# Designs tried in a protein design run: peptides against a protein of PDB entry 4KTY. Part 6

Target 1, 266 residues: chain A of PDB entry 4KTY
Amino acid sequence: YVLNDIGVIFYGEVNDIKTRSWSYGQFEDGILDTCLYVMDRAQMDLSGRGNPIKVSRVGSAMVNAKDDEGVLVGSWDNIYAYGVPPSAWTGSVDILLEYRSSENPVRYGQCWVFAGVFNTFLRCLGIPARIVTNYFSAHDNDANLQMDIFLEEDGNVNSKLTKDSVWNYHCWNEAWMTRPDLPVGFGGWQAVDSTPQENSDGMYRCGPASVQAIKHGHVCFQFDAPFVFAEVNSDLIYITAKKDGTHVVENVDATHIGKLIVTKQI

## One batch from the design tools (peptide; made by RFdiffusion4, then SolubleMPNN)

Design b1_p8_5_s1 (from b1_p8_5 with K3T S7T)
Fold by OpenDDE base, seed 2:
Structure b1_p8_5_s1 (fold): chain B 266 residues (1-266), chain A 8 residues (1-8)
Amino acid sequence: as target 1 above (266 residues)
Amino acid sequence: QYTLPFTY
């Protein structure tokens, strides 16, 4: 979890799982220096740099460019005019070294790129980490722990009303640490995510959220447990928007989200 | 070629 510098990232569809290699390169020249530089750019106190809780939370913010001129600019519009298409990256080293050299965010990333770079950051700093892929990953945008899918009377999705979304797959990270800030039993693997999805206390960041807490429905535990819980266990609520303005719940699907969560070491 | 994630 720390020593492996090459990994495998799962992607594709749940019924057609695909893999790609990713070079983390945490031992390559300049990478540790770059990780320290990232924490410097975050203005992280030296006293916190030995705390994996703080380091992973700062990393989740800084691996994306939002808020703080962090490492990667995300792009999902299939237009990559002033950078590298997300699919062209094969590892973290070039991205991190470009960031260090240019001192500007690197274009462009999507979830697996964010996860790959974040994995390098964590491992480089001695935090055991792995990439996790969730198939049918929910994106709850209003923190109600459900996916509200609004349908027109003809059955088509009302895109204006439907703000929540489901990724066919999404990649994030799990980092191993003790959680003295949580009750006994909720240390171990912690979900952290650097893909900019939702604002968390003023920044686009996510985690660390205790995997054990999420597994047992303890969404009150810091950090971002409700969001991570929703990613893996939200219900789909199908709501028909009637012409008269009324809403009718047509169906509830409690099995669609989080059908499969995969990591190399599972 | 890499399959990009998408939402629905």
Scores: peptide ipSAE 0.330, ipTM 0.853, DockQ to the pose 0.170
Fold by OpenDDE base, seed 3:
Structure b1_p8_5_s1 (fold): chain B 266 residues (1-266), chain A 8 residues (1-8)
Amino acid sequence: as target 1 above (266 residues)
Amino acid sequence: QYTLPFTY
């Protein structure tokens, strides 16, 4: 989880799982320097740089460009004229070296690119890390642990009212660490996500959230456990918006979200 | 061709 510099990222659909290679390159020239530079740009105290909890949380914020001029600019509009299309990247090295050289955010990334770069960052700093892919990944926008899908009376989605969304697949990272700030048993793999999805206490970041805690339904533990729990366990709530402005729950689907979570064993 | 993620 630290020594392997080439990985596999899962993508596609749950019924048609695909894989692509990704070069992490954590041992390549200039990469460690760049990871240190990232923490410098974050103005991270030296005392925190030995703490994987703090490092992974800072990395979660800094691998995306939002808030802090971090590494990658996300783009999902299929317009990539001012940079590299997300699908053109094959590894982390070129991205990180460009960031270090230009001192400006690199364009462009999507979830697997963010996860790839973040994986390099973690491994480079000695934190065991892997990329995970969640198929049918929920994006809870209002922190109610539900996917609220508002429907018109004709059955079409009311896009004005519907703020939550579901990705066909989403990639994030798991980092291995002890969690002395949590109860015994909730160390080990921690979910961390650098794809800018939601604001977490003032920054676009996510985690570390204890995988074991989430598996046992504990969402009260730092950091961002409710959001990660929702990504993998949210119920879809179909709500009809009536003409009089009232809302009626029509259906609940408890099986759609998080059908499969996969990662490559190393 | 790489399959891009999408929301629905």
Scores: peptide ipSAE 0.343, ipTM 0.857, DockQ to the pose 0.169
Fold by OpenDDE base, seed 4:
Structure b1_p8_5_s1 (fold): chain B 266 residues (1-266), chain A 8 residues (1-8)
Amino acid sequence: as target 1 above (266 residues)
Amino acid sequence: QYTLPFTY
């Protein structure tokens, strides 16, 4: 998980799983220096740089450009005129080297690009890391641990009543570390996500969240466990918005979100 | 052709 410099990222649809190669390039010239530079830009104290909890959390913030002029600018509107389309990237090296050279955020990324660059960052710093793809990945925007789907009385979806959304697929990272700040048994793989989705205590960042904790329904542990839990296990709540302003729960689907979670072994 | 993620 540290030595492999080429990986596979899963994407597509749950019933049509696709893969693409990604060059992490953690051993390429200038990449480690760039990772150190990223932590410098984050103004991370030297004492924290040996702590994978702090490093992964800072990395989740800094791999995206929001808040702190981090590495990558996301774009999801199919407008890439002022940079490189997300699909054109084949690895982390060019992105990181451009960031180091220009000292400005690189355009553009989407989830797998963020995950690829973040994977390089983690591996460069000696943190075992892998990319995880979640099919039917929920984005809980209001922190209620459910995916709200509002329906008009005619049964059509009203997307204006919630900012909750479901990605057909989403990529994030898992990083291996001990969690002395958590109860025994919740170390190991930790979910971390650099794709800017939600504000976490003042910054667009996510994790580390204990995978074991989440698997057992423990969302009370730092960091961002409720959000990650929602990504993989939200119930879909179908709510009819009636003309009189009342909301009625019509259906609950507990099987849709997180239909498949895939990662490459070793 | 690479399939971009999308929300619904």
Scores: peptide ipSAE 0.349, ipTM 0.861, DockQ to the pose 0.168
Fold by OpenDDE base, seed 1:
Structure b1_p8_5_s1 (fold): chain B 266 residues (1-266), chain A 8 residues (1-8)
Amino acid sequence: as target 1 above (266 residues)
Amino acid sequence: QYTLPFTY
């Protein structure tokens, strides 16, 4: 989880799982220097750089360009005219070295690119880390632990009534650390995500959220446990929007979100 | 290839 510099990222769909190789390159020339530079750009105190909780949280913010001129600009518009299409990247090294050289955010990334670069950052700094792929991954935009699906009276989906969405797949990271700030038993793997999905206390970042806590339904523990819980365990709430403005719950599906979570064991 | 959000 630290020494491997080449990995496999799972993507595609739950019934058509695909894999892609990713070169993390945490031992390549200039990469450690770039990771330190990232923490410098974040203005991270030296005293915090030995704390994996702080490092992983800062990393989740800085691997995306939002808020702080971090490493990667996300784009999902399928144009990518002013940079590299997300699918063209094969590893973290070129991205990190470009960031260090230009001192400007690199274009462009999507979830697996963010996860790949973030994995390099964590491993480079000695934090055991892995990439996790969640199929049918919920994006809860209103923090209600539900995926609201609004239907017209004719049964057609009205996407204008909610910003909630479901990704066919989403990639994030798990980092291994102790959590002395949490009750005993909630250390170990912590979910962290650098894909800029939601604002967390003023910045686009996510985690570390205790995987054990989430598995046991504890969403009260820092950081961003409700959001991560929603990604893997949201109920789909089908709501009919009546012409009179009333909403009627037609159905609840508690099995659709998080149908499969995959990670490499090494 | 890119990740596609969907709702249905």
Scores: peptide ipSAE 0.029, ipTM 0.700, DockQ to the pose 0.484

Design b1_p8_5_s2 (from b1_p8_5 with K3A S7T)
Fold by OpenDDE base, seed 2:
Structure b1_p8_5_s2 (fold): chain B 266 residues (1-266), chain A 8 residues (1-8)
Amino acid sequence: as target 1 above (266 residues)
Amino acid sequence: QYALPFTY
């Protein structure tokens, strides 16, 4: 989880799982220097650079360009004329070296690109890390731990009212560390995510969230446990918006989200 | 291979 510089990322659909190779290149020339540069750009205190909790949280923020002119600009509109299409990247090295050279965010990334670059960052700094793919991954935007799907009276989705969404797949990272800030037993793998999805205490970042805490429903544990919990275990709530303004719950699906969570031991 | 948001 530290020494391997080539990996596999899962993507596609739950019933048609696909894999792509990704070169992390954490030992390539200039990559360590770039990771240090990223922490410098974040103005990270030197005293925190040895703490994997702080490092992973800063990395979560800095691998995306939001807030702080971090590494990658996300784009999901299928218009990539001003950069490199997300699918064209084959590894982290070119992205990180371009960032270091230009000192400007690199265009463009999507979840697996963010996860790939973040994995390099973590491994380069000696933090055991892996990429995780979640199929039917929820994006809860109002922190109520459920997917609210609003329907018109004719049964069609009301896109104006429906703000939550589900990704066919989403990639994030797990980093291995102790959590002395949490109760005993909640160290080990921690979910961290650099794809800009939601604001976390003023910045687009996510984690570290204890995987064990999430598995046991301890959403009160820092950081961002409610969001990560919702990604893997939220219910779908189908709500009909009546013409008179009332809402009626039509159905609840507790099985749709988090159909499969996959990682490779490499 | 792009991830797509949806609801249904």
Scores: peptide ipSAE 0.305, ipTM 0.909, DockQ to the pose 0.508
Fold by OpenDDE base, seed 1:
Structure b1_p8_5_s2 (fold): chain B 266 residues (1-266), chain A 8 residues (1-8)
Amino acid sequence: as target 1 above (266 residues)
Amino acid sequence: QYALPFTY
């Protein structure tokens, strides 16, 4: 989880699981220096750089370009004219070295690119880390721990009534650390995500959220446990929007989200 | 393959 510099990332769909190789390259020339530079750009105090809780949280913010001119610009519009298409990247090294050289965000990334670069950052700094892929991954946009699906009276989906969405797959990271700030038993793997999905107390970041806490339904512990919980365990709520403006719950599906969660055992 | 948002 630290020494392996090449990995496999799972993607595709739950019924058609695919893998891609990713070179983390945490030991290549200039990469450690770049990771330190990332923390410098974040204006992270030296005293915090030895704390994996602080480092992973800062990393989740800085691997994306939002708020702080971090490493990667996300794009999902299929127009990548001013950079490299997300699918063209094969590893973290070129991205990180470009960032260090240009001192500007690198274009472009999507979830597996963010996760790949973030994995390099964590491993480079001695934090055991792995990439996790969640199939049917929910994006709860209004923090209600459910995935709202609005239907017209004719049964067609009205996508304008909610910003909630479900990804066919989403990649994030888990980092291994103790959590002295949490109750006993909630250390170990912590979910962290650098893909800019939601604002967390002022910037696009996510985690560390205790995997054990989430597994036991504890979403009250820092950081961003409700969001991560929703990604893997949201109920689908089918709501019919009536002509009179009333909403009627037609169905609840508690089995669709988080259909499969996969990680490489390295 | 890019990740795709869906509504069901």
Scores: peptide ipSAE 0.281, ipTM 0.892, DockQ to the pose 0.511
Fold by OpenDDE base, seed 4:
Structure b1_p8_5_s2 (fold): chain B 266 residues (1-266), chain A 8 residues (1-8)
Amino acid sequence: as target 1 above (266 residues)
Amino acid sequence: QYALPFTY
């Protein structure tokens, strides 16, 4: 999880799983220096740079450009005229070296690009890391651990009543570390995500969230466990918005989100 | 293939 510089990222649909290779290049010239530069740009104290909890959290913030002029600008509008389309990237090296050279955010990324670059960052700094793909990944925007789907009285979806959304797939990272700040048993793999999805205590970042804690429904532990839990285990709540302003729950689907979670074994 | 958001 540290030594392998080429990986596989799963994407596509749950019924049509696809893979793409990704060159992490953590041992390539200038990459470690760039990772250190990223931490410098984050103004990270030297004392924290040896702590994988702090490093992974800073990395989750800095791999995206939001808030802090971090590495990658996300774009999902299919307009990539001012940079490189997310699908054109094949690895982390060019992105990180461009960032180091230009000292400006690199355009553009989507989840697997963020995850790829973040994986390089973690591995460069000696943190075992892997990319995880979740099919039917929820984005809980209002922190209610539900995926709210609002319907008009005529049955049409009203997308304006919620910012909740579901990705056909989403990629994030798991980083291996001890969690002395958590109860015994909640170390090991920690979910971290650099794709800018939600603000976490003032910055677009996510994690580290204990995978074991989330697996057992413990969402009270730092960091961002509720959000990660929702990504993999939200119930779809179909709500009819009545003209009188009342909301009626029409249906609940507890099986749709997190249909499949996959990662490369080694 | 890009990730696609939906609410279905």
Scores: peptide ipSAE 0.296, ipTM 0.903, DockQ to the pose 0.474
Fold by OpenDDE base, seed 5:
Structure b1_p8_5_s2 (fold): chain B 266 residues (1-266), chain A 8 residues (1-8)
Amino acid sequence: as target 1 above (266 residues)
Amino acid sequence: QYALPFTY
């Protein structure tokens, strides 16, 4: 998980799973220096740089440009005139080296690009890491662990009221570490995500969240366990907004979110 | 390749 410099990222649809190669390049010239530079830009204390909990959390913040002029600017509007379209990237090296050279955020990324760069960052710093793809990945925006889908009386989605969303797929990372800050048994793989989705205690970052904790429904454990739990286990709540202002729950779907979670095991 | 936000 540290030595492999080329990986496979899963994407596409649950019924049309696709793979793409990604060059992590953690051993390429200048990459380690760039990772150190990223931590410097984050103003990370030297004492914390040996702690994978702190490093992965800082990395999740700094791989995205939000808040801190981190590495990558996300774009999902299919307008990439001021940079490189996300699909054009084939690996982390060019992105990281551009960031180091320009000292400005690199345009543009989407989830697999964020995950790819973050994977390089983690592996470069000796943290075992892998990319995880979740199909039908929920984005809970109000931390209620539900996907609230508001419907008009005609059955169409009310986009104004519906703030939660679902990705056809989403990529994030799992990093291997001990969690002495958590009860015994919740070390191992930790979910971390650098794609800017939600604010976590003041900045766009996510994790580390114990995979074991999430699996057992322990959403009170730091960091961002509720959000990660929601990504893989939210119920879809279909709510009809009546003209009189009342809301009626029409249906609950507990099977839609997180239909398939895939990662390269080797 | 792009991830698509949607509601189902």
Scores: peptide ipSAE 0.307, ipTM 0.907, DockQ to the pose 0.478

Design b1_p8_5_s3 (from b1_p8_5 with S7T)
Fold by OpenDDE base, seed 1:
Structure b1_p8_5_s3 (fold): chain B 266 residues (1-266), chain A 8 residues (1-8)
Amino acid sequence: as target 1 above (266 residues)
Amino acid sequence: QYKLPFTY
């Protein structure tokens, strides 16, 4: 989880799982220096750089360009006119070295690119890390742990009444660390995500969230456990929006989200 | 990746 410099990332559809090779390159020339530079750009105190909780949280913020001119600009518009299409990247090295040399965010990434670069960052700094892919991954936009699906009276979906959405797949990272700030038993793998999805206490970042806590339904523990829980375990709530403004729950589907979660073992 | 449309 630290020494491997080449990995496999799962993507595609739940019924058509695909893999892509990704070169993390954490031992390549200039990569460690770039990771240190990223922490410098974040203005991270030296005293915090030995704390994997702080490092992983800062990394989740800095691997995306939002808020702080971090490493990668996300784009999902299929244009990519001012950079490299997300699918063209094969590893972290070119991205990180471009960021270091230009001192500007690199264009463009999607979830697996963010996860790949973040994995390099974590491994460079001695934090065991892996990439996780979740198929039918929920994006809860209002932090209610539900996927709200609004229906017109005729039964058609009205997509304008909610910003909740579901990715065909989403990639994030798990980082191994102790959690002295949490109760005993909630150390180990922590979910962290650098893809800019939601604001977390003032910036686009996510985690570390205890995987064990989430598995046991404990979403009260820092950081961003409700969001990560929702990604893998949101119920679909089908709601008819009546003309009189009332809402009626028509159906609940507790099986749609998080159909498959996969990761590569070392 | 892409967002899946909801259906009922």
Scores: peptide ipSAE 0.635, ipTM 0.959, DockQ to the pose 0.917
Fold by OpenDDE base, seed 5:
Structure b1_p8_5_s3 (fold): chain B 266 residues (1-266), chain A 8 residues (1-8)
Amino acid sequence: as target 1 above (266 residues)
Amino acid sequence: QYKLPFTY
């Protein structure tokens, strides 16, 4: 989890699972220096740099460019006019070295790119880490732990009212650490996510959220457990917004989200 | 390659 230099990232659809190789390159020249530079740009106190909880949380913020001019600019518009298409990246090294050289966010990333770079960051700093792919991954935008899907009276989705969304797949990271800030048993794998999805107490970051806590429904545990829980376990609530302003729940689907969660065995 | 959020 620390020494592996090349990985496999799962993506695609649940019924058409794809894999891509990713070179983490945590031992390549300049990469560790860049990871330290990232923490410098975050203005991270030296005292916190040995704490994997703080490091992973800072990393989740800094691997994305939002808020703090971090490493990667996300783009999902399929244009990518002012940078490199997300699919063109094959590893973390070029991205991190470009960031270090230019001192400006690198364009562009999507979830697997964020996860790949974040994995390098974690591994460089001695934190065991892996990439996790969740198929039918929910993005809860109002922290109610469900996907509210608003429908027109004809049954079509009302995109204006529907703010929650589902990714066909989403990649994030799990980092291995003790959690002395949590009850015994909630150390181990922690979900951390650098793809900018939601604001977490002031900036776009996510985690570390105890995988064991999420598994047992402990959404009150720091950090961002409700969001991570929703990603893997939200119910889809189909609501018809009638012309008279009334809302009617048409259906509830408790099986759609988190249909498959995959990580490479190392 | 890119992905877009969607709802079924």
Scores: peptide ipSAE 0.031, ipTM 0.715, DockQ to the pose 0.444
Fold by OpenDDE base, seed 4:
Structure b1_p8_5_s3 (fold): chain B 266 residues (1-266), chain A 8 residues (1-8)
Amino acid sequence: as target 1 above (266 residues)
Amino acid sequence: QYKLPFTY
């Protein structure tokens, strides 16, 4: 989880699982220095740099460009004229070195790119880390722990009534650490996500969220446990928006989100 | 394959 410099990232569809190789390159020249530079850009105090909780949270914020001129600019509109298409990246090294050289955010990333770069960052700093792919991954935008799907009276989806969405797949990271700030038993793997999805106390960041806590439904623990819980276990709430403005819950599907969570075993 | 959000 620290020593491997090449990995596999799962993507695609739950019924058509695909894999891509990713070079983390945590031992390549300039990469550790770049990771330190990232923490410098974050203005992270030296006293916090030895704390994996703080480091992973800062990394979650800084691997994306939002808020703080971090490493990667996300783009999902299939227009990548001013940079590199997300699919063209094969590893973290070129991205991190470009960031260090230009001192400007690198274009462009999507979830697996964010996760790949974040994995390098964590491993460089001695934090055991892995990439996790969740198929049918919910994006709860209103923090209600459910995925709202609004339907017109004809049964067609009205995407304008909610910002909630479901990714066919989403990649994030798990980092291994103790959690002295949590009750006993909730250390170990912590979910962290650098893909800019939701604001967390003023920044686009996510985690660390205890995987054990989430598995047992403990969403009250810091950080961002409700959001991560929703990613893997949201109920789909099908709501018909009637012409008279009333909303009627037509169906609830508790089985769709988080159909498969995959990570590479070492 | 690019990531696409869906509403089901």
Scores: peptide ipSAE 0.034, ipTM 0.718, DockQ to the pose 0.485; fails the geometry check
Fold by OpenDDE base, seed 3:
Structure b1_p8_5_s3 (fold): chain B 266 residues (1-266), chain A 8 residues (1-8)
Amino acid sequence: as target 1 above (266 residues)
Amino acid sequence: QYKLPFTY
């Protein structure tokens, strides 16, 4: 989880699982220096740089460009004229070296690119890390631990009222660390995500969230456990918006989200 | 070409 510099990222559909190779390159020339530079740009105190909790949280913020001119600019509009299409990247090295050289965010990334670069960052700094793919991954936008899908009376989705969304697949990272700030048993793998999805206490970041805590339904622990829980285990709530402004729950689907969570065993 | 993630 630290020494492997080439990995596999799962993507595609739950019924047609696909893999892509990704070169992490954490031992390549200039990569460690770039990871240190990333923490410098974050103005991270030296005293915190030895703490994997703080490092992974800062990394989740800095691998995306939002808020802090971090490493990668996300784009999902299929227009990548001012950079590299997300699908063209094959590893982390070129991205990180470009960031270090230009001192400007690199265009463009999507979830597996963010996860790939973040994996390099974590491994480079000695934090065991792996990439996780969640099929049918929920994006809870209002922090209520459910996916509220608003429907018109004709059954079509009301896009104005519907703020939540579901990814066909989403990639994030798990980092291995002790969690002395949590109850005993909630160390080990921690979910961290650098894809800019939601604001977490002032900036786009996510985690570390205890995987064990989430598996046992404990969402009260820092950081961002409710969001990560919702990604893998939220109910879809179909709500009809009536013309008079009232809402009626039409259906609940408790099985759609988080159909499969996959990671490569090292 | 790889299939990109999308929301639905």
Scores: peptide ipSAE 0.213, ipTM 0.814, DockQ to the pose 0.168

